Peptides against a protein of PDB entry 4M9S. Designs and how they scored, part 23

Target 1, 135 residues: chain A of PDB entry 4M9S
Amino acid sequence: SRGLVGVECITPYSYKSLAMALQRCVEVLSDEDRSALAFAVVMPPGVDIPVKLWSCVIPVDICSNEEEQLDDEVADRLKRLSKRGALLSGKRMPVLTFKIDHIIHMFLKHVVDAQTIANGISILEQRLLEIGNNN

## One batch from the design tools (peptide; aimed at target 1 A38)

Design b1_p18_8_s2 (made by RFdiffusion4, then SolubleMPNN; from b1_p18_8, 8 letters changed)
Fold by OpenDDE base, seed 3:
Structure b1_p18_8_s2 (fold): chain B 135 residues (1-135), chain A 18 residues (1-18)
Amino acid sequence: as target 1 above (135 residues)
Amino acid sequence: VVVPKLQQAALEAAQRLL
């Protein structure tokens, strides 16, 4: 007897309640952490993404010419978001990665400003081309 | 709307960095 993995049918009611809870979680974030979360919408959901790729799209106000300092600042922001439970999932080993859940990603698609999404897409595209040409 | 092709490229780049 293969146990039917019950596809939890997310009812529209469960979605509305979750969206309200997520909105409240976003409202209590700092401006910097909220900005980082907004740009997470451009990442593929359900995938462990290395900090180096997150650093391509997460805006950092600190003018550091050192790549190591950029990755550290981005990692700190993503760590704070991961402590908010469902917003991000962090993995430290073997490589530091962060993952956005499908549900959170779907929420962000509806609440993040269209210009922010467009800018994030443009930046990610440019950075991926640069990485692809250097390898 | 996030472009699926770009997300696929990000996924492939992530797999190379892991």
Scores: peptide ipSAE 0.542, ipTM 0.904, DockQ to the pose 0.044
OpenDDE base, seeds 1, 2, 4, 5: peptide ipSAE 0.540, 0.541, 0.541, 0.539; ipTM 0.904, 0.904, 0.903, 0.903

Design b1_p18_8_s3 (made by RFdiffusion4, then SolubleMPNN; from b1_p18_8, 7 letters changed)
Fold by OpenDDE base, seed 3:
Structure b1_p18_8_s3 (fold): chain B 135 residues (1-135), chain A 18 residues (1-18)
Amino acid sequence: as target 1 above (135 residues)
Amino acid sequence: VTIPRLQEAARRAAAAML
């Protein structure tokens, strides 16, 4: 018997109180970590996403064009976000992945700037086309 | 491409990498 994960009906009141708590958590992030969190809005919620795919949308200013350094820097940012409770959930095995929760994703859709969302969509679309053509 | 369609494409890409 698969226990029905009771869809906790998030009441509007629970959502408002959670949004206020999340806003305070976002305000204390570094600029880099806050930027990484903003671009998480373009990812599908509730899905374990490999670091390689996160690196397609997370902006990183690195001195080297080495792809290995890009993935490491992205992973470090996502790890810091995962340590801040409900912002992200990380898995280390078998593949390093990060997941954005539905509640966090809904919050981001309302607070992330429209231009940032548009840029993230454009970048992800381009990268997915490139990946699809190389396979 | 709508956000939902792009997110579904990302889900498929992620699944192929796991």
Scores: peptide ipSAE 0.572, ipTM 0.917, DockQ to the pose 0.042
OpenDDE base, seeds 1, 2, 4, 5: peptide ipSAE 0.570, 0.572, 0.571, 0.568; ipTM 0.916, 0.916, 0.916, 0.914

Design b1_p18_8_s4 (made by RFdiffusion4, then SolubleMPNN; from b1_p18_8, 9 letters changed)
Fold by OpenDDE base, seed 5:
Structure b1_p18_8_s4 (fold): chain B 135 residues (1-135), chain A 18 residues (1-18)
Amino acid sequence: as target 1 above (135 residues)
Amino acid sequence: VKIPRLQAAALAAAQAML
């Protein structure tokens, strides 16, 4: 099994420049949108992920008891991220999905706090188990 | 080590929802 050889950026400068550009994009985000972006690190890169799965890991301060409102708020955050450069790619049809590109995902692995990553993994794991048990 | 398994599960869940 050849592990995904991380595309070593042919030039460290391109990687550094991209990382700097991404860092600038992250710095201008709201705290909420930045938090949402941080948790994107736990998602498989390059995959269209339904909003429902994003809602499993993205922290929302105002949870109404209505699952629909959670998904809507998460969708709004992800939509803002998709509009702010190439942070996420959104698709509306047939199902509302968002995708994190591999390059952004690699960036996040380097800049997101290890505890945040661990927490996101734990949360997603728990939620996936819950979904799997309810099916 | 936990990320690949979790990502596989997330991928499977995503595929089931599409």
Scores: peptide ipSAE 0.511, ipTM 0.898, DockQ to the pose 0.042
OpenDDE base, seeds 1, 2, 3, 4: peptide ipSAE 0.263, 0.258, 0.270, 0.329; ipTM 0.787, 0.786, 0.793, 0.854

## One batch from the design tools (peptide; aimed at target 1 V111)

Design b1_p19_1 (made by RFdiffusion4)
Pose (drawn by RFdiffusion4):
Structure b1_p19_1 (pose): chain A 126 residues (1-60, 70-135), chain P 19 residues (1-19)
Amino acid sequence: SRGLVGVECITPYSYKSLAMALQRCVEVLSDEDRSALAFAVVMPPGVDIPVKLWSCVIPVLDDEVADRLKRLSKRGALLSGKRMPVLTFKIDHIIHMFLKHVVDAQTIANGISILEQRLLEIGNNN
Amino acid sequence: EEETEEAIEKLKELFKEAL
């Protein structure tokens, strides 16, 4: 209910809070990977979810979503790969409350909608 | 707190530009 700023203190660390640190990991990022990351906010954290359940909210056969999610986990270790039972990724929690009070307030709502939408279109496949 | 807010605002601007 306030993000990482709820716990920022003087610590043996050079950063007042972990968000100031993560700031850079996002700054060095490929412009698009900034995009895929900026959107993975509207994902369930600590939950393993498939490439297609991702192909819905990440921008551009759609494995390209996976490629971005891979660079994203290799560069700053921001996501998480889990090879089988099915090629799936995962957003950890600190790497989430970072994005919550950091990603543009509107893009949160847009990701919520673009998803409930593309979810419903997989509802129409049947 | 102020320095953290500034850092977050910079990221918000950066995300907006990237989109």

Design b1_p19_1_s1 (made by RFdiffusion4, then SolubleMPNN; from b1_p19_1, 9 letters changed)
Fold by OpenDDE base, seed 4:
Structure b1_p19_1_s1 (fold): chain B 135 residues (1-135), chain A 19 residues (1-19)
Amino acid sequence: as target 1 above (135 residues)
Amino acid sequence: RKEIEEAIERTRKLLLEAL
């Protein structure tokens, strides 16, 4: 199955010094990477999540119908986000996973559009149920 | 906001079961 269709996400937000710094980091992202970051809000913070599960919510516009290629594109986006310091943290072993920290997650809950969050949650729930039924 | 938080929590539980 394909990821979500790209949506407009992340509203300017200024609250504390940290929030301002995060906002600057978000503003310099590409539209695609910024969209990927927005949908990271639906993931539980502090949990190492396999790329397969990230692919359930990260929107990818240009990929084949091959699940492997979808995961690769998602992984590339998440890798780029992880290079922005605190946005995401990646682990290669034992399996490729990415984690969002609580502080970043809290930031995203305030700056990502509520409808985007709701849509992301709905799609994730649907896909998780499908995965569960196919196991 | 509470609705979003509750939805995130529901999803968290489903996600953890899938891990």
Scores: peptide ipSAE 0.350, ipTM 0.861, DockQ to the pose 0.036
OpenDDE base, seeds 1, 2, 3, 5: peptide ipSAE 0.226, 0.257, 0.333, 0.340; ipTM 0.795, 0.804, 0.854, 0.859

Design b1_p19_1_s2 (made by RFdiffusion4, then SolubleMPNN; from b1_p19_1, 7 letters changed)
Fold by OpenDDE base, seed 4:
Structure b1_p19_1_s2 (fold): chain B 135 residues (1-135), chain A 19 residues (1-19)
Amino acid sequence: as target 1 above (135 residues)
Amino acid sequence: SEEIEKAIEKTRELFRKAL
């Protein structure tokens, strides 16, 4: 199993330019997409994560709690995020996955509230246990 | 720098309002 702890990353981008670029990207997001991006911080960076696992942490309050609809809604949010810069990279084959960039992940750790991060990790851990027990 | 910190703080605020 892969750990949730990321690796140290070196970036060619200036800190100033990246911070300002991220601000601009976040400013144009809907609140739902901003929330989804915030909770992306709980995922290990640089790893192709299936939508099912993203759905464990991305909050969805509009669609039904049906698993298929939940995954579809989460996928739509992640797809929108993937179209904005280098936030996420989507891959459709063999299964639909999304990967958060190391640099983006690093910045999210600076801008997302610590309690939100802690809550997200706790929720992910709990839901992973539930998935494991149901398999 | 001051500009970097302002950008970070603005981003923090945007996330705080969304959550």
Scores: peptide ipSAE 0.643, ipTM 0.934, DockQ to the pose 0.462
OpenDDE base, seeds 1, 2, 3, 5: peptide ipSAE 0.639, 0.638, 0.639, 0.636; ipTM 0.935, 0.933, 0.934, 0.934

Design b1_p19_2 (made by RFdiffusion4)
Pose (drawn by RFdiffusion4):
Structure b1_p19_2 (pose): chain A 126 residues (1-60, 70-135), chain P 19 residues (1-19)
Amino acid sequence: SRGLVGVECITPYSYKSLAMALQRCVEVLSDEDRSALAFAVVMPPGVDIPVKLWSCVIPVLDDEVADRLKRLSKRGALLSGKRMPVLTFKIDHIIHMFLKHVVDAQTIANGISILEQRLLEIGNNN
Amino acid sequence: DVTIPKLEEAAKEAAEKLL
C-alpha cells in the first residue's frame, strides 16, 4: 500500500531503497524490453503462467514474447524461466511492487483491460 | 514514490500502439 518506500531506511547498502537500485536495471534496458517489463505488472506474481497468457499483455508464431521475457530474466534477473511442464515465466514479488508504484498509473489500467479483452477472445475460440 | 520517466514514456507509447 505504499510500495518499497514503505521500508526504505539507512542500510549498509548504497541505496536508500531497492527501487532506486532497480531504477538502473530498467534504464539500461532495450526500449522494448522496457515495454514488456513495464507491462508484466498486470500479471500474477509468484505464479507460474504460460507464454500465451503472456502474449496477451506484452507488446510487438508468438514466441517473441518469450524472447523478450528471456532477455528480461538474463538482464537484471527480473523475470524467471522454468522450462517444463510447459515453457512458462514468472514474476517474482519485489520485482513487482517495484513496477506497481513505478509504472505509469494509466498503463496499469490498460494492461488490465488488454488482458481481460484478449482473455475473452480465447473465450471465443470455443 | 520512485518514478522512472523513460519507463513511463515507453509504457504510454506501447499502450497506445496496442490500443

Design b1_p19_2_s1 (made by RFdiffusion4, then SolubleMPNN; from b1_p19_2, 8 letters changed)
Fold by OpenDDE base, seed 3:
Structure b1_p19_2_s1 (fold): chain B 135 residues (1-135), chain A 19 residues (1-19)
Amino acid sequence: as target 1 above (135 residues)
Amino acid sequence: PVTVPKLQEAALKAAREML
């Protein structure tokens, strides 16, 4: 039984070249989508996360108190980001989820302001406590 | 899909890495 030698896909691309390509992708985003991408840094990389949990940290200006509109607007932003190459990966079934890849997360950790990251983590923790108390 | 406790743990870990 010959063990399948896992082909380590050594990408010949340097981290620097990838960072430059990602920076170009960020520059062409709208202000709203760029803000959403920045706050994606507070999420754990490589994990499929439901839209409801993304809505805890993605900033959205909504005039209505309807939770349904919040989730829809967040989903639309994340969907736009998922169309921009490897920024996000979305799954539609069985539940709508989005995932940030490790390489994108590592990039964001270096380009997003440290105070913004800290604030985002604090907001996420607070919202998660609220969700946990309501269940 | 990720659970609330797992996200809490991840957030706490991320916060600690910034200190």
Scores: peptide ipSAE 0.154, ipTM 0.773, DockQ to the pose 0.046
OpenDDE base, seeds 1, 2, 4, 5: peptide ipSAE 0.126, 0.147, 0.062, 0.129; ipTM 0.747, 0.768, 0.679, 0.756

Design b1_p19_2_s2 (made by RFdiffusion4, then SolubleMPNN; from b1_p19_2, 8 letters changed)
Fold by OpenDDE base, seed 5:
Structure b1_p19_2_s2 (fold): chain B 135 residues (1-135), chain A 19 residues (1-19)
Amino acid sequence: as target 1 above (135 residues)
Amino acid sequence: PVVIPSLQKAALEAAQKML
């Protein structure tokens, strides 16, 4: 284990029960939404993250290379995740943001494969550098 | 999760600028 045994959390469920429930929720997701959720592991937990930053790591296959279309597609995925088992928490105003809870993040750190994490980190790092250089 | 804390810090800072 990655040291999650005995971790105290604010939940009506034990860690084991929570993990099982979350695993069940993940299993019923589409491949697309499950992938989006997996990459949420690279985001800082408990932080409202604008969709623009989510779009840096969430893989989207779109016909157009328009940035707005990318953001919209990512937002749709994140919205679906927010509606399923509260995997994410969304805010519409003033800026559309999504937040991964610390508990969910810990779960993801446990179950997301190392290669996915590494890829997400690499992608986010590259995109952040690009954003930083353009501002 | 390796190297996440430093990268997450950068993401946090970027997020704060966008909010």
Scores: peptide ipSAE 0.480, ipTM 0.874, DockQ to the pose 0.042
OpenDDE base, seeds 1, 2, 3, 4: peptide ipSAE 0.461, 0.472, 0.476, 0.469; ipTM 0.874, 0.874, 0.872, 0.875

Design b1_p19_2_s3 (made by RFdiffusion4, then SolubleMPNN; from b1_p19_2, 9 letters changed)
Fold by OpenDDE base, seed 3:
Structure b1_p19_2_s3 (fold): chain B 135 residues (1-135), chain A 19 residues (1-19)
Amino acid sequence: as target 1 above (135 residues)
Amino acid sequence: PVVVPKLQEAARKAAAAML
C-alpha cells in the first residue's frame, strides 16, 4: 500500500492567513535582507541553489572586486533569511545551498515590484549565458 | 510579469551542474 502523500490542499483561507504572516515577517527585515528576498523570486522554487548562483542576482554594495567577498556577503544575507523560518531553507553539506519554498515564491510573485522582477530576470539571464559560454 | 519558465529551467540545470 503506497501511502497517498496527502496533497495538503491549501485552502484560500490558509493562503490569506499565511500571506499576512509573511507580510509581517518582510516588514521587520533590514533593507538589505528585504532586497535579497525580493530577488529570490527569479529563482526556481523547490530547488537547492548554490550561493554562487544566488550571487548572480542579489545586489551587494561591496567596494572589493574579490569574488570570495561577494559570495560571503550573499551567504550572510541568505543565512539571516533562513533564520526567519519559512523564508529560505539552507543546506550546508556537501555544498552551501539555499532553497525558496513554493509557497514563499508564490507570495513574492504577488508582492515584489514588477520592475524588480524584470531586472532580476534580465540579470539572471545574462549571467546564465556567461556561465554557459565559459563551460 | 511572470517569471519565464525557460529561464527557471536554465537556472535549475545550472544549479545541478554546480552540485
Scores: peptide ipSAE 0.548, ipTM 0.904, DockQ to the pose 0.045
OpenDDE base, seeds 1, 2, 4, 5: peptide ipSAE 0.546, 0.545, 0.545, 0.546; ipTM 0.905, 0.906, 0.904, 0.905

Design b1_p19_2_s4 (made by RFdiffusion4, then SolubleMPNN; from b1_p19_2, 7 letters changed)
Fold by OpenDDE base, seed 3:
Structure b1_p19_2_s4 (fold): chain B 135 residues (1-135), chain A 19 residues (1-19)
Amino acid sequence: as target 1 above (135 residues)
Amino acid sequence: PVVVPSLQKAALEAAEKLL
């Protein structure tokens, strides 16, 4: 039995207060971590996503031909975001995953730049096709 | 711009295969 997706009823008042708190949390992030958070908007909310899929959309400055190094860098950024409490939820076992909750995702949809969202969608689409063809 | 629900569904399916 797939558990009933709990309908979180967010009142307009609670949303506004939460948005202000989240904005403050975003402001204190480094540029790299803030960029990683922005691209989290393209992921399905409420789902434990493996680091491999996060690495498809999270931008990294380090050029490496080794996939393992890229995944490690992405994981480090996501770990820092998870330490901010409300931004991401990390799970180490059985597989390292990170989850964006519905409330944070809703916030990001309103504040992330439109071009960033479009780019993230395009990149994710391309990478999913590649993964699908390799399986 | 709204995130495309169909793409998020595809991402969910891909995630399920990798878990």
Scores: peptide ipSAE 0.459, ipTM 0.877, DockQ to the pose 0.046
OpenDDE base, seeds 1, 2, 4, 5: peptide ipSAE 0.347, 0.451, 0.455, 0.446; ipTM 0.862, 0.879, 0.877, 0.876

Design b1_p19_3 (made by RFdiffusion4; failed a check: the pose's geometry)
Pose (drawn by RFdiffusion4):
Structure b1_p19_3 (pose): chain A 126 residues (1-60, 70-135), chain P 19 residues (1-19)
Amino acid sequence: SRGLVGVECITPYSYKSLAMALQRCVEVLSDEDRSALAFAVVMPPGVDIPVKLWSCVIPVLDDEVADRLKRLSKRGALLSGKRMPVLTFKIDHIIHMFLKHVVDAQTIANGISILEQRLLEIGNNN
Amino acid sequence: EEETEEALEKVRELLKEAV
C-alpha cells in the first residue's frame, strides 16, 4: 500500500531503497523490453503462467513474447524461466511492487483491460 | 524520501515514453 518506499532506510547498501537500484536495470533496457516489463505489472506474481497468457499483455507465431521475457530475465534477472511442463514465465514479487508504484498509473488500467479483452477473445474460440 | 520520489518519477517518465 505504499510500495518499496514503505521500508526504505539507511542500510549497508548504497541505495536508500531497492527501487532506486532497480531504476537502472530498467534504464539500460532495450526500449521494447522496457515495454514488455512495463506491462508485466498486470500479471499475477509468484504464479507460473504460459507464453500465450503473456502474448496478451506484452506488445509488438508469437514466441517473440518469450524472447523478450528471456532477455528480460537474462538482463537484471527480472523475470523467471521454467522450461517444462510448458514454456512458462513468472514475475517474482519485489520485481512487481517495484513496477506497481512506478509504472504509469494509466498503463496499469490499460493492461487490465487489454487482458480481460484478449482473455475474452480466447473465450470466443470455443 | 524526496530523492526516492525523484528517482521513481524518472523511471515513470522512461516507462511512459516506452509505452

Design b1_p19_3_s1 (made by RFdiffusion4, then SolubleMPNN; from b1_p19_3, 10 letters changed; failed a check: the pose's geometry)
Amino acid sequence: TDEIRAALARTRELLARAV

Design b1_p19_3_s2 (made by RFdiffusion4, then SolubleMPNN; from b1_p19_3, 8 letters changed; failed a check: the pose's geometry)
Amino acid sequence: LKEIEEALQRTRKLLAEAV

Design b1_p19_3_s3 (made by RFdiffusion4, then SolubleMPNN; from b1_p19_3, 9 letters changed; failed a check: the pose's geometry)
Amino acid sequence: MEEIERVLKRTRELLAKAV

Design b1_p19_3_s4 (made by RFdiffusion4, then SolubleMPNN; from b1_p19_3, 8 letters changed; failed a check: the pose's geometry)
Amino acid sequence: MEEIRAALERTRELLAKAV

Design b1_p19_4 (made by RFdiffusion4)
Pose (drawn by RFdiffusion4):
Structure b1_p19_4 (pose): chain A 126 residues (1-60, 70-135), chain P 19 residues (1-19)
Amino acid sequence: SRGLVGVECITPYSYKSLAMALQRCVEVLSDEDRSALAFAVVMPPGVDIPVKLWSCVIPVLDDEVADRLKRLSKRGALLSGKRMPVLTFKIDHIIHMFLKHVVDAQTIANGISILEQRLLEIGNNN
Amino acid sequence: SLAEEAAEKLTENLKKLAE
């Protein structure tokens, strides 16, 4: 209910809070990977979820979502790969309340909608 | 286009965070 700023303190670390640190990991990022990361906010954290359940919210055969999610986990270790049972990724929690009070307030609602939309279109496949 | 706009907005928020 306040993000990482709820716990920021003087620590042996050079950063007042972990968000100031993560700030850079996002700054060095490929402009688009900045995009895919900026959107993975609207995902469930600590939950393993498939490439297609991702192809819905991440921008551009759609494995390209996976490629981005791979660079994203290799560069700053921001995501998480889990090869089988099915090629799936996962957003950890700190790497989430970073994005909550950091990603543009509107882009949160837009991801929520673009998803409940593309979810419903997989509902129309049947 | 959407990806660029989202990247720009994120950069602005990161600059605000640095302040």

Design b1_p19_4_s2 (made by RFdiffusion4, then SolubleMPNN; from b1_p19_4, 7 letters changed)
Fold by OpenDDE base, seed 1:
Structure b1_p19_4_s2 (fold): chain B 135 residues (1-135), chain A 19 residues (1-19)
Amino acid sequence: as target 1 above (135 residues)
Amino acid sequence: SLAEEVARRLRENLAKLRA
């Protein structure tokens, strides 16, 4: 079990009202989408990140092993998140990318399970090394 | 490429997340 904790966000910044609103948005997400959002915490905020790199961290339990199918599934989840308030911002041109803003990222850092963060970091680190070695 | 540049930024961010 992993994902976002249903506890009020504790932040050093005065964003309690925003945190409460975000928590309500998270609560209405499906389990799959909520899990995807949780792993967004390992991404640097304010950076447009290609779907291929998102797919390195976003967990997909049941789908094809083909890279194209994986990217499509991840893209669908990220698209749904982008439609839920300001959780993510998507761009289609020149390539499909998604970005998490600083405020949302700050929220996630305080509400995502420690194990989820640790796993996400480990997975991302491994995948990035593999990408670097294959290029 | 864009992907390579972003990947670099992601790697740099990992240390910050662990701190």
Scores: peptide ipSAE 0.290, ipTM 0.842, DockQ to the pose 0.034
OpenDDE base, seeds 2, 3, 4, 5: peptide ipSAE 0.273, 0.275, 0.279, 0.263; ipTM 0.834, 0.838, 0.837, 0.830

Design b1_p19_4_s3 (made by RFdiffusion4, then SolubleMPNN; from b1_p19_4, 8 letters changed)
Fold by OpenDDE base, seed 1:
Structure b1_p19_4_s3 (fold): chain B 135 residues (1-135), chain A 19 residues (1-19)
Amino acid sequence: as target 1 above (135 residues)
Amino acid sequence: SLAEEVARALRENLARLRA
């Protein structure tokens, strides 16, 4: 799997009373973590997703094409998100996975801009095709 | 299999996001 090197994502979240708590969590994130969270919208809620698949859509800026380094960087970002309330749930065993819940996913569908969602979908589909061809 | 379940979930989510 290959991540999105050099891709910048601006999360145009709005402050809504209904999602005030989640909005506060998003506001304290770094730009890179907020970008990672934005692209999490393309993942199905309630499913434990391996880090390899997360690395298909989470934008990273690494100096190497080494897959292990890419996965480690993605895992670190997801781990930070998992420490911010209920944004993500991490699981180390049997394999390293992360899960987004339905409430967070619904929140993201409203606060992530349509173009970012569309781009995330296209990129994920492309990466899945590449993975399929390499298996 | 678990891999098939994940793949199915991914496809279904993408379909929902396009709707």
Scores: peptide ipSAE 0.586, ipTM 0.926, DockQ to the pose 0.032
OpenDDE base, seeds 2, 3, 4, 5: peptide ipSAE 0.584, 0.585, 0.584, 0.586; ipTM 0.926, 0.927, 0.927, 0.927

Design b1_p19_4_s4 (made by RFdiffusion4, then SolubleMPNN; from b1_p19_4, 6 letters changed)
Fold by OpenDDE base, seed 2:
Structure b1_p19_4_s4 (fold): chain B 135 residues (1-135), chain A 19 residues (1-19)
Amino acid sequence: as target 1 above (135 residues)
Amino acid sequence: SLAEEVAKKLRENLEKLRQ
């Protein structure tokens, strides 16, 4: 599997206005989608990120070594998140990418637990290093 | 490639997150 399997982002925090709305939006997500959103905290906001790179940190269990299967599953999760208000913004052309908005990112930094953030940083760093070494 | 360029940004962001 890729990423950190079993990590969830369920926040007990109460906020006003937009933050409250975002919290409610997060709470109704599936466990898989919520986990994906949690790990988005380690991504830079405002950057269109290809699915391949998202797959480095989004936890997905696959039985195959085929990267395409991983990317497809990750893409599906990100697509669902993009349909949940302003959680993510998808761009299909020229390449399928997803972007986290600064406001959402700021929200995540406050509500995602420290362990998830730390783990996300570690796994992303490792995966990026591997990608770099393979180039 | 686009992935390589974005990967650079990701690495930079990680450095920021560690500080």
Scores: peptide ipSAE 0.580, ipTM 0.933, DockQ to the pose 0.033
OpenDDE base, seeds 1, 3, 4, 5: peptide ipSAE 0.576, 0.574, 0.577, 0.578; ipTM 0.932, 0.931, 0.932, 0.932

Design b1_p19_5_s1 (made by RFdiffusion4, then SolubleMPNN; its pose is not in this set)
Fold by OpenDDE base, seed 3:
Structure b1_p19_5_s1 (fold): chain B 135 residues (1-135), chain A 19 residues (1-19)
Amino acid sequence: as target 1 above (135 residues)
Amino acid sequence: SLAEKVAQALRENLAKLRA
């Protein structure tokens, strides 16, 4: 299966105005959406990433065995994030993709727990290998 | 292509995160 078990992220307060604004955006998110945002740090900034790849690292608590439903749940979370300031940018056509901003990515690198980042990297690499072997 | 760009970006980002 794809995805990760939900993990909390650490978002320490910063006195810099940009960090403060982003922190406020993070604080109003649901636990699920905040977890999704945390694992977005493993994605390259400024690149449109297909939902299929996002689903490799976005935590989903309960989902059916159908791959399409997993992707739909991930897409819903990413869509909500895209409505919160400049966290993500989504494109619907021709393929559903989401992109993380460079500034947001830089922020996440400093506030997401190191172990969470490490786990996200490991899981992503594993899932990519599995996808590659099945093609 | 888009696929090539994504693949390359993924590899580069992972390398940077480990540095």
Scores: peptide ipSAE 0.581, ipTM 0.925, DockQ to the pose 0.032
OpenDDE base, seeds 1, 2, 4, 5: peptide ipSAE 0.578, 0.577, 0.578, 0.579; ipTM 0.924, 0.924, 0.924, 0.924

Design b1_p19_5_s2 (made by RFdiffusion4, then SolubleMPNN; its pose is not in this set)
Fold by OpenDDE base, seed 5:
Structure b1_p19_5_s2 (fold): chain B 135 residues (1-135), chain A 19 residues (1-19)
Amino acid sequence: as target 1 above (135 residues)
Amino acid sequence: SLSEEVARALRQRLEELRQ
């Protein structure tokens, strides 16, 4: 497996309608999709991000080490998330990208545990350095 | 390119998160 295990969201804002709605959406996700969503908190909100960069932080349980297969699996997860309300917004053209909304991002910042966020940042940093060194 | 712009945004985000 690659990456960290996602968390099930528990929010201190359980009585707020927005948080309640989002939490319900999160609760019905599979473990792998919920994990992917959790690590989306590391991404800058409102930015169309290519799958390649998403794959830097999205954990994959069962997949080969081949980049193409990894990206495909990540893309599938992100596609499923994009079908769950406003969790993510996907664009196929000109390049397949996904974007996390500011509101969703704000929600995740409060419900994803600090350790997961920290680990995600560390992973992203490492992967970005690796990508940079290969250019 | 889009990838370069996004990479820059991600690096900026990382910097923000470190503060």
Scores: peptide ipSAE 0.245, ipTM 0.809, DockQ to the pose 0.031
OpenDDE base, seeds 1, 2, 3, 4: peptide ipSAE 0.150, 0.158, 0.153, 0.140; ipTM 0.709, 0.714, 0.711, 0.697

